# Peptides against a protein of PDB entry 1EBD: the designs that were tried, part 13

Target 1, 138 residues: chain A of PDB entry 1EBD
Amino acid sequence: KASYEGKVAAEAIAGHPSAVDYVAIPAVVFSDPECASVGYFEQQAKDEGIDVIAAKFPFAANGRALALNDTDGFLKLVVRKEDGVIIGAQIIGPNASDMIAELGLAIEAGMTAEDIALTIHAHPTLGEIAMEAAEVAL

## One batch from the design tools (peptide; made by RFdiffusion4, then SolubleMPNN)

Design b2_p25_8_s2
Fold by OpenDDE base, seed 1:
Structure b2_p25_8_s2 (fold): chain B 138 residues (1-138), chain A 25 residues (1-25)
Amino acid sequence: as target 1 above (138 residues)
Amino acid sequence: SELAAENAARTGKIAAAAAAARAAA
């Protein structure tokens, strides 16, 4: 957030158009396993009256995680039921700190679970778990 | 949806700013 705001501010100072309006700010805890979150948590959405699907997929079912012998945790997508738009994501597991970026991008772009589900992810990768969770949301 | 439209609008503003920055480089 701060680094992005700094970049936008620098561009504004230079006389360029700037925009600081972002929907999703990622939060990362570099623990073992790593934790990452962006957008709504499931309960936050419910508290605001948003009808959501919480689509969860475990790393224990991910081919790359199995190959790495690091299968703790899961990815959770928070998907608005009315239109399938992704409004939040949480990852606990290997490489969560980097993997959250795909989901941050998806949220900022207003993408749906279907958009991610229909995006081919390289095999075998940890990133496939986003596609798998998106399929759960369909 | 309203949220999707808002997200798209924000994304568009960011993209426009990036394009303007590249044009000025």
Scores: peptide ipSAE 0.015, ipTM 0.372, DockQ to the pose 0.071
Fold by OpenDDE base, seed 2:
Structure b2_p25_8_s2 (fold): chain B 138 residues (1-138), chain A 25 residues (1-25)
Amino acid sequence: as target 1 above (138 residues)
Amino acid sequence: SELAAENAARTGKIAAAAAAARAAA
């Protein structure tokens, strides 16, 4: 957040058009396992009256996580039921701090779970879990 | 909601840019 706001301020000082946008600011905790979040949590969406699907996929079912013997946690997508648009994501598990960037991009771009599900992810990778969770949301 | 409107607007911009790129090819 602070880095993004600093960039917006720098652009304003330089005379470039820019705007502050807080739609998809990631949060990361570098614990073991790592935790990362972007956009809405499931309960936040429900509290605001948004009808959502919470699509969860465990690292214990991910081929790369198994190969690394690092299978704690899961990825969760928060998806609006009406149109399949991704509005939030949470990751607890290996490489969560880096993997959250894909989902931040998806939210900022207004992508659907189908868009992610139909995107080829390299096999076997930890990132493949995003595709698996997206398939659950369909 | 504000979120729905923002996401719809962004999706529209991306789709329009992609269509323009394809038309220019």
Scores: peptide ipSAE 0.015, ipTM 0.373, DockQ to the pose 0.031; fails the geometry check
Fold by OpenDDE base, seed 3:
Structure b2_p25_8_s2 (fold): chain B 138 residues (1-138), chain A 25 residues (1-25)
Amino acid sequence: as target 1 above (138 residues)
Amino acid sequence: SELAAENAARTGKIAAAAAAARAAA
């Protein structure tokens, strides 16, 4: 957050108008399992009157997680029903702290669940779970 | 919400860029 604010300030000073955008600021807890979040939680969206789909996929169904014997947790996408745009994501499980970055990018770029579902993810990887959760949202 | 408005704007820009690319193909 602080580094991003610094970049925005530097751009403004250099004559390039820019605004601070907090839409996709990640939060991570390096516990076991790791916890990561970016954008809206499901209940936050509902409280603001946004109609959402909460698409959840478990690590227990991920091939790489099974091979690693590390299958606790899940990935959840918060998807706006009107247009399929991803507005939030939460990960509880292996490598959550790194995997949240893909979803932060997706939210910042205004991507849909379909965009993620149609993106080829390497097999077998933990990252495939993002694609699987996106497919659930369709 | 603010996020909804911002995401809608970004989506619109992406759609416009995609349409322009298709027109140029």
Scores: peptide ipSAE 0.015, ipTM 0.389, DockQ to the pose 0.120
Fold by OpenDDE base, seed 5:
Structure b2_p25_8_s2 (fold): chain B 138 residues (1-138), chain A 25 residues (1-25)
Amino acid sequence: as target 1 above (138 residues)
Amino acid sequence: SELAAENAARTGKIAAAAAAARAAA
């Protein structure tokens, strides 16, 4: 279902090293599916000696995504194990370009996975996938 | 602000972890 262009874009951003001068600078690729990232990638964090949890939740399990018949991709949170602080997030899927803003805010504010997990998101929405991924990190 | 202080501390923790990893390598 996902386009070749979307797959290539996702692979490119996932493997590209980035300097983290600012933790919460978002990057967005308007492909199909859309790709968005903010903060650390999992492997980047590991390479820098940060012990992390990579919490992933698929759009295929999101009620709104199912209702829209647009279930390609996932949301991933990169969570520091020491204190549960979210230090990165990646979204590949519907509305990723807008959904990344919530996680950018969370990262910049120093929020934990628990903070997101305990934030009520309307059901059914695409946005609640952030809450679901945060629950995976607990 | 508390937020600014927490952000600074978080940044420091990340930097310290990275520095420690590099020093041990």
Scores: peptide ipSAE 0.020, ipTM 0.397, DockQ to the pose 0.028

Design b2_p25_8_s3
Fold by OpenDDE base, seed 4:
Structure b2_p25_8_s3 (fold): chain B 138 residues (1-138), chain A 25 residues (1-25)
Amino acid sequence: as target 1 above (138 residues)
Amino acid sequence: SALAAENAALTGKIAAAAAAARAAA
């Protein structure tokens, strides 16, 4: 948050209009397993009248997580039904604190679940779980 | 399951952290 706000301020001073969008700012809990979130929660979206798909994929089905013997948790995508745009994501599991960055980028850029599903992820990686969750949302 | 209950608790932690971050905005 603070670093992002500082960047926005610096860009404004430099004559480049920028805005702070708190929807795309991640929150991380450095626990075991790690927890991370960006954008809307499913219930938050529903409370605001947004029709959403909550697509969930477990780390227990991820090849890299299995190889690491660290399979607790899941990734959840919150996808707006109208246009397939990803508006939120939550991760509980290995490397959640770093993996949330891909989803933050996707949300900020207005990407769809299809965009993520069609993006080639390296195999085997924890990051493939984002692609798998996106496929669930299709 | 025990894992499902743990995941629910962890989801709550994420939500609380996110709410705190937005409240500080």
Scores: peptide ipSAE 0.020, ipTM 0.490, DockQ to the pose 0.027
Fold by OpenDDE base, seed 3:
Structure b2_p25_8_s3 (fold): chain B 138 residues (1-138), chain A 25 residues (1-25)
Amino acid sequence: as target 1 above (138 residues)
Amino acid sequence: SALAAENAALTGKIAAAAAAARAAA
């Protein structure tokens, strides 16, 4: 039921070309640390009148990042408060340029923070940070 | 061109977020 309602809501948002373009296209900066984004920024969502939860998790708390001694930065999920649907994500940190793809897929599929939180990620991996940030959003 | 401008604006937002993250560290 919730996934179907999320899909209908996503289709309603897809009726606005400006919203579709920001959601569908990842942006990456190959700096040190790397930066990546897909979908809405928190302030962008607020400016459009979308009530959001910004869920943030630091690489300093990620087991793989600690093992690699590369713990700068964070992952942020921008979650629509009404239905828990992920509408944006930002990553600053190790492997951000590749890790953004999972979140891009989640946004395109109309997934919720709960969907990611319930997806088992291998341990220990950098990718677990997506699951951890999703848990923060619950 | 509109897409390129939007991508440039988005890149600027990422850079600003990165700068803020470094300042908070």
Scores: peptide ipSAE 0.018, ipTM 0.509, DockQ to the pose 0.020
Fold by OpenDDE base, seed 5:
Structure b2_p25_8_s3 (fold): chain B 138 residues (1-138), chain A 25 residues (1-25)
Amino acid sequence: as target 1 above (138 residues)
Amino acid sequence: SALAAENAALTGKIAAAAAAARAAA
C-alpha cells in the first residue's frame, strides 16, 4: 500500500501523471477466519446506481477447503451486469488475505467474470473458489 | 491519508460482513 503510493508518486515525478485509484486497494483483517475485500461492496455499488450481480460461492464446496477441514465462509464477486466486469470482491475464509490479490488484479485489469471462469486454476486449491464464484455470475 | 480512510471504511464493512457470516453459521 505504501509501496503502491510510492510507485505512483515516482511515476508522477518522472512525468507520468497518475491518480491513485483506491477501488483496487485491498483491505485485509487477519481474523479467524480471515477477511479481505477489494473494490466495491454490493451495497456500495447499488448506492451508486450500478446494477450488479453478487455471486457467492462457499468454501464448504471447495475441495481444498474440505481437505484442510477449514470450510467456513465464502467468496463473493460483485459483477457489473451491463458488461460482466468484476468491480469488487470479498472473501471470508482460509487464506483470504493472500487470495484477494488475484481479484485485485482482475479488478485493476477490468476483467469479467467470464475471464475468471475460463482461467484454469490448479486442482485442488482454495483459489478455485474464485473460478467457481465467477461461474455463478454467468 | 486518503488510503487510510478508504481502508478504514472497507475494514468496517468487512467486519460487518464477517459478523453476519458467523451469525448465519
Scores: peptide ipSAE 0.021, ipTM 0.523, DockQ to the pose 0.020
Fold by OpenDDE base, seed 2:
Structure b2_p25_8_s3 (fold): chain B 138 residues (1-138), chain A 25 residues (1-25)
Amino acid sequence: as target 1 above (138 residues)
Amino acid sequence: SALAAENAALTGKIAAAAAAARAAA
């Protein structure tokens, strides 16, 4: 947020090319459970006329979340139907503030739900929920 | 800044989503 804005400004002042995409900048609330978002919300995409799949997977179905006895919430991927590209993600649940980074990377790189679904995640981890949500989008 | 305003708007959406999730639990 502020750190990224400051970095981009410093790079621009130094004569380096820089771009700010507000959609690709994460927002985090360090509550219990944590909340995080990057890119489009489902309704935001719809309001802009983008046809999307909202793929949701609950922490209650994640093996690591069960082992930790911390199963509140879900991960949601917002996937553009035309090409399967991930354009947004929201997480409410354990470790959301850190887990959003993978999805921010995926969005910035223009990855598809298939790319995430075919990426092997360590078992058992909270991070597997990204793979599971990506599979729901297929 | 424009970025701060965007982040505040997104934070508001997160808070609303969190409230809805808690209500549905």
Scores: peptide ipSAE 0.018, ipTM 0.497, DockQ to the pose 0.021

Design b2_p25_8_s4
Fold by OpenDDE base, seed 2:
Structure b2_p25_8_s4 (fold): chain B 138 residues (1-138), chain A 25 residues (1-25)
Amino acid sequence: as target 1 above (138 residues)
Amino acid sequence: SKLAEENAARTGKIAAAAAAVRAAA
């Protein structure tokens, strides 16, 4: 957030029109395991009257996590039921702080769970968990 | 929904900013 706002300010100083407007601001806690979130939490969506599916996939079922012997946690996608659009994501587990960026991109782009489910992720990687969670949401 | 409104607002602002940049070029 701060870096993005700094970029907008620099553009304004340079005489270029820019706007500070974002849908998804990531939040990261560098704990062990790491925690990351972007967009809606499931309960936040429900409180706003958005009908959602919460698709959860555990790192214990991810091939790379198993190989690393680091299988605590999960990835959760919050998907709007009406159109399948991803509106939030939470990750607790290995490399969550970096992995959240893919999901931030997906939310900002208005992508669906199907879009991610149909995107090939390299095997074996931690990133496959996003594809697996998206498949759960279908 | 709040999300739909935010998306619409963002789209509008980005489009306006891009148009202004193009017009100034």
Scores: peptide ipSAE 0.014, ipTM 0.362, DockQ to the pose 0.156
Fold by OpenDDE base, seed 4:
Structure b2_p25_8_s4 (fold): chain B 138 residues (1-138), chain A 25 residues (1-25)
Amino acid sequence: as target 1 above (138 residues)
Amino acid sequence: SKLAEENAARTGKIAAAAAAVRAAA
């Protein structure tokens, strides 16, 4: 957030029109396991009356996580039921701090769970868990 | 930008839906 706002300010100073236009701000805790979140939590969406699908997939079912013997945690997608648009994501597990960026991009771009499900992820990778969770949301 | 407009529209829809639910409660 602050870095992005700094870029907007720098562009304005340089005479380039710019605006803060982000929707989702990531939050990361570099613990073990790492925790990352972007957009809505399931309960936040429900509290606002947004009908959501919470699609959860465990790292214990991810081939790369198994190979690394690091299978704690999960990825959760918060998907708006009306149109399948991803409005939030949470990751607890290996490399969550970096993996959240894909989901941040998806949210900012207005992508659906189907968009992620239809995106080929390299095998075997931790990142495949996003595709797996997206498939759960379908 | 197209992205900014789309984001604004999406955010607006979410906010409107939330307000409608709260008003109906």
Scores: peptide ipSAE 0.015, ipTM 0.376, DockQ to the pose 0.027
Fold by OpenDDE base, seed 3:
Structure b2_p25_8_s4 (fold): chain B 138 residues (1-138), chain A 25 residues (1-25)
Amino acid sequence: as target 1 above (138 residues)
Amino acid sequence: SKLAEENAARTGKIAAAAAAVRAAA
């Protein structure tokens, strides 16, 4: 957040129009397992009257996580039901702190669950879990 | 909501751009 605000300020000082956009700011806790979140939590969306699909996929079903013997946790996508647009994501598990960036990009770009589901992810990788969760939302 | 409105706006822009490309082709 602070780094992004600094960049926006620098652009404004340089005479370029820019606005601070707080959509898709990630939050990370470097615990064991790691926790990461971006956008809406499921309950936040429901409290605001947004009809959502909460699509969850466990690391216990991910090939790379199995190979690493690190299978605790899951990835959850919060998807707006009316149009399939991703409005939030949470990861509890291996490499969550880095993996959240893909989902932040997806939310910032206004992507749907279908967009991620149809994106080829390398096999076997932890990153495949984003694709698997997106498929659950379809 | 703020995020929902922003996502809807982005989706609309993408759809408009796609329609413009189709019309020009």
Scores: peptide ipSAE 0.017, ipTM 0.408, DockQ to the pose 0.150
Fold by OpenDDE base, seed 5:
Structure b2_p25_8_s4 (fold): chain B 138 residues (1-138), chain A 25 residues (1-25)
Amino acid sequence: as target 1 above (138 residues)
Amino acid sequence: SKLAEENAARTGKIAAAAAAVRAAA
């Protein structure tokens, strides 16, 4: 029931072409490292009874982060297990404040982890970490 | 694409829900 309600709520919000209703409102903290979040946290989804996978990928494994010598932190995708839809994302690390926008778009559009995993990201970029995290969710 | 499939599925669910509301009215 709870997973269905979460799905129906997301679908209802996405199905209303409201110019003012957003599924995903980003939050950013301009600390060092930067922190950004959009949509559900893993625990929030669980508390609502949504069965999720938390797919995490570290900046320490990202080629651009290594080149910049700025490898602290990670990107986490919160993915609904039933259908692979991305319902949340958190980033702690370099350029998190800007990188969260891609994931906000993905959530608003109702994209799956597979959609992100199959999207070509330029190499080497920090943005590749979203693709890598999406692959973890598959 | 998965996005297109999800959009189609969402549209279908909205339509079904609307039909159910009308039938129950």
Scores: peptide ipSAE 0.018, ipTM 0.296, DockQ to the pose 0.054

## One batch from the design tools (peptide; made by RFdiffusion4, then SolubleMPNN)

Design b2_p26_1_s1
Fold by OpenDDE base, seed 4:
Structure b2_p26_1_s1 (fold): chain B 138 residues (1-138), chain A 26 residues (1-26)
Amino acid sequence: as target 1 above (138 residues)
Amino acid sequence: SVIELAAKEIAAEKAEREAAAAAAAA
């Protein structure tokens, strides 16, 4: 967020305002476990009257997380029920800071949970948890 | 606040896990 805002401000001052309007800006906390979020939290969506599916998948069920002995936390997808479009995601757990980028891309592109579920993720990886959570949303 | 919301999610997940463990032990 700060970097984006700074970039936009700098570009505007330089006479080259960005035409890019991002739907979702990620937020990351480099704690242990890491926390990352993009788009809506479930309650935010509900407060705005959006009917959502909150699909969670735990790292404790992820093969790579088990192999790394780092199984704390989960991935949550916030999916609009009307059309299955992903409108938010939260990751608490290993590599959350990097993994959030996939979901940010998905949100910006207007992808559905089905799109993620049908995307082949390398096995075994932490990133597979996005696919698993997407499958929960179906 | 993202941090606050994350904390709530963590707490909720922990509670759910503990409840599931308790139920499995019953």
Scores: peptide ipSAE 0.062, ipTM 0.582, DockQ to the pose 0.030
Fold by OpenDDE base, seed 3:
Structure b2_p26_1_s1 (fold): chain B 138 residues (1-138), chain A 26 residues (1-26)
Amino acid sequence: as target 1 above (138 residues)
Amino acid sequence: SVIELAAKEIAAEKAEREAAAAAAAA
């Protein structure tokens, strides 16, 4: 957050107007399990009158998580119903702090759940859970 | 906070899983 805000400020000082998009700034808690979030929470979207689908997939159903014996938690996608665009994501579980970056990229690019569902993820990996959650949203 | 939300959602997920298992065993 601070580095991104600093970049915008530096560009403005240099005569290059720029804007801060706070929606795609990730938040991470390095707890056990790890917690990560980017964009809208489900209730936050609802409070703003956005009709959303909350698509959840558990690590207990992920092949890599099972192999690692680390299956606590889930990935949640917050998807706008009107156009299928991903507007938020939360991950509680193994490698959440790193995995949130893929979803931050998806939100910044205005990607849909279909885009993620059609993206091939290596098997077996923790990252497959993003694809599985995206399929739930379809 | 993210931690508080996480704790609530983990607890809810666990409860749902346990309820589903109990229903399947009945």
Scores: peptide ipSAE 0.069, ipTM 0.591, DockQ to the pose 0.026
Fold by OpenDDE base, seed 1:
Structure b2_p26_1_s1 (fold): chain B 138 residues (1-138), chain A 26 residues (1-26)
Amino acid sequence: as target 1 above (138 residues)
Amino acid sequence: SVIELAAKEIAAEKAEREAAAAAAAA
């Protein structure tokens, strides 16, 4: 957030138009399990009248999480039904604080669940849980 | 807040897991 705001400020100083968009600003809580969020929560989207799919996949079903014996939590994608665009993501579980970056990128780029589902993720990794959750949304 | 919403998600996940375990044990 700070670095992004810094870039906007620098561009403004340079006379270039720039805007701060907080849609894909991640929030992280370094708890056990870690919590990370970017974009909409499911209920926030619903409260704003956005029809969404909440696609959830548990770390208990992730091969790497099992191998690490760290299977608490899940990844949730909040997907707009109208066009399949990912508008939010939450990760509760191992390495959530780092893994949220992929989903922040996806949201900023306006990617769909299909885009993530069709992206090859290395196996076995924690990161492939994003693909698994995206497949749930299809 | 994000923290509050995250806490709700954690609690929900835990409840779901416990319910599944209870169902499997029944």
Scores: peptide ipSAE 0.109, ipTM 0.636, DockQ to the pose 0.030
Fold by OpenDDE base, seed 2:
Structure b2_p26_1_s1 (fold): chain B 138 residues (1-138), chain A 26 residues (1-26)
Amino acid sequence: as target 1 above (138 residues)
Amino acid sequence: SVIELAAKEIAAEKAEREAAAAAAAA
C-alpha cells in the first residue's frame, strides 16, 4: 500500500495549462497513490465566492478497492449548492488517472450530483465510488 | 500546483482517518 507519510513524487504529470482555460481540463499525477483533479478544488470555489458542498467518499468503503486490497484515498466532489451542479472533482487512489474522465465529462456536460447518483455503476467496481460520493452530496 | 493541492488533500484525509480511529477507540 501507499504511505501518506512520504513525499508525493510525480512520476508523470498530465493536464498542463493551455492558452484556453477550460473548467474540465484534467490534471493527473502518476504517483502511488495516483492523484487526479478536474475543475474546482473546494478552496478555489470558496475563494471565488461560490457556495459549495464538498462530498467525500473513501476507497476503504468501496467493495472493489477492498477486494483489490488497495483502499488508500478517496473521491471528492465539489458541488455548487445553488443548483447541485458538479464543478470539481478530485480522486486520490487506485485508477484515479482513468476514473477522473467520468467526472470531467460530467462537469463539461453541466451534470448534477443527482445525475451521477442516479447513474447505475457496475458492481463491484472502483467507479462506484463516484456514485457514492454523489449520494453524499444530496 | 496540482501536486501541492493533492498533498493537502492527502494530509486532510489522513487526519480525518486518524481522528475517526481515535474516536472509535475511546
Scores: peptide ipSAE 0.055, ipTM 0.577, DockQ to the pose 0.043

Design b2_p26_1_s2
Fold by OpenDDE base, seed 2:
Structure b2_p26_1_s2 (fold): chain B 138 residues (1-138), chain A 26 residues (1-26)
Amino acid sequence: as target 1 above (138 residues)
Amino acid sequence: SVIELAAAEIREERARRAAAAAAAAA
């Protein structure tokens, strides 16, 4: 967040005014387990009148998380029902701080849950949980 | 926030475990 805000400020000073898109800015807490978020929370979307699917998949069902003996938490996708577009994501669990980047890219690109579900993820990886959560949203 | 979400999920998991234990004891 702060780094991105710094870039926007630098661009404005250079005569290229930019807006901070807080929807696409990830937030990370380096706790144990790690916490990461980008875009809408489920309740935030509901409060704004957006009809959403909240698709949740647990790390306890992820093969890599099991192999690492680090299975606490989940990934949640917030998907707009109108068009299947991912508008938010939250991760609590191993490697959440890095894994949120894929979902930030998906949101910025206007991708659907189907786009993520049909993307082949390497096996076994923690990243497969994004694909699994996307499948839940279908 | 992500912290609030994490706290909510921990509470939900604790409640689920408590309910399962109560059902097993009945």
Scores: peptide ipSAE 0.067, ipTM 0.566, DockQ to the pose 0.027
Fold by OpenDDE base, seed 4:
Structure b2_p26_1_s2 (fold): chain B 138 residues (1-138), chain A 26 residues (1-26)
Amino acid sequence: as target 1 above (138 residues)
Amino acid sequence: SVIELAAAEIREERARRAAAAAAAAA
């Protein structure tokens, strides 16, 4: 957040037009398990009158998480029902702090759950959980 | 918040696993 806002401010001071899009600003907590979020939480979307699907997939069902014996938590996608666009994501579990970047990119690019579901992820990886959650949203 | 959600979900999952293990051992 601070770095992103600082960049926008620096660009504005330099005479370049820029804007802060808070939807794409991740929040990360380096706890055990790690916690990360980008975009809308399900309840935030509902409070703003956005009709959403909350698709959740547990790390306990992820092959890489099982191999690492680190299966606490889940990934949740918040998907707008009208067009299938991903508007938020939360990750609680292994490598959440890094994995959130993929979903931040997806949100910035206006990608759908289908786009993620159809993206081949390397096997076995923690990142496959994004694909699995996207499939739940379909 | 993400922290509160994490804490709640982890506690619930651990409780579920513990209950399942206890039931299996009985």
Scores: peptide ipSAE 0.037, ipTM 0.535, DockQ to the pose 0.030
Fold by OpenDDE base, seed 3:
Structure b2_p26_1_s2 (fold): chain B 138 residues (1-138), chain A 26 residues (1-26)
Amino acid sequence: as target 1 above (138 residues)
Amino acid sequence: SVIELAAAEIREERARRAAAAAAAAA
């Protein structure tokens, strides 16, 4: 966040058009389990009048999480119903701090749940949970 | 907050597992 805001400030000082978009800025808590979030929470979207699908998939159903014996938590996608665009994501579980980057990229690029669902993830990986959650949103 | 959601999820999952175990033992 601070580095991104610093970049925007530097560009503004240099006379270049730039804006801070807080939607795609991740928040991470290195707890056990790890917690990560980017974009809208479900209730935040609802409070702003956005009709959303909250698609949740548990790590207990992920093959890599099972193999690692680390199955606590879930991935949640917040998907705008009108166009299927991902507007938020939350991860509680193994490697959440790194896995949030894929979803931050997806939100920044305006990708849909279908885009993630159709992206082949390596098997078996924790990252497959993003694909599984995206499939729930379809 | 993410932390509050994590705490809620852990509690819900524990409750679900306990209910499933109780059902399996019946």
Scores: peptide ipSAE 0.028, ipTM 0.508, DockQ to the pose 0.027
Fold by OpenDDE base, seed 1:
Structure b2_p26_1_s2 (fold): chain B 138 residues (1-138), chain A 26 residues (1-26)
Amino acid sequence: as target 1 above (138 residues)
Amino acid sequence: SVIELAAAEIREERARRAAAAAAAAA
């Protein structure tokens, strides 16, 4: 957020038309396990009358997490039922602080759960959990 | 919130471990 706003301000000062335009601001807590969120929480979407699928996949089922002996937590995708668009994501678990960026990108781009499900993720990686959660949403 | 989810997961994991320990002791 601050960096993005700073770039917009710098561009404006340089005489380039620019505006702050982002869909989602990531939030990270560097706890153990790490916590990260971007976009809607499930309840926030429901409170706004958005019909959503909350697709959850546990790190306990992720091959890389098992290999790291760090299997606490999950990834949750908040997917709008109308069109399958990802409108939020939450990660509790290993590398959540970095992994949230993929989902932030997906939300900003208006991607669907299918888009992520069809994206090849390297095996075994923590990142596969995004694909697995996306498959749950289908 | 993110913190609430973290707290819930931590509690769930502790409960799971406690249940596993209880089962092993039985």
Scores: peptide ipSAE 0.026, ipTM 0.515, DockQ to the pose 0.030

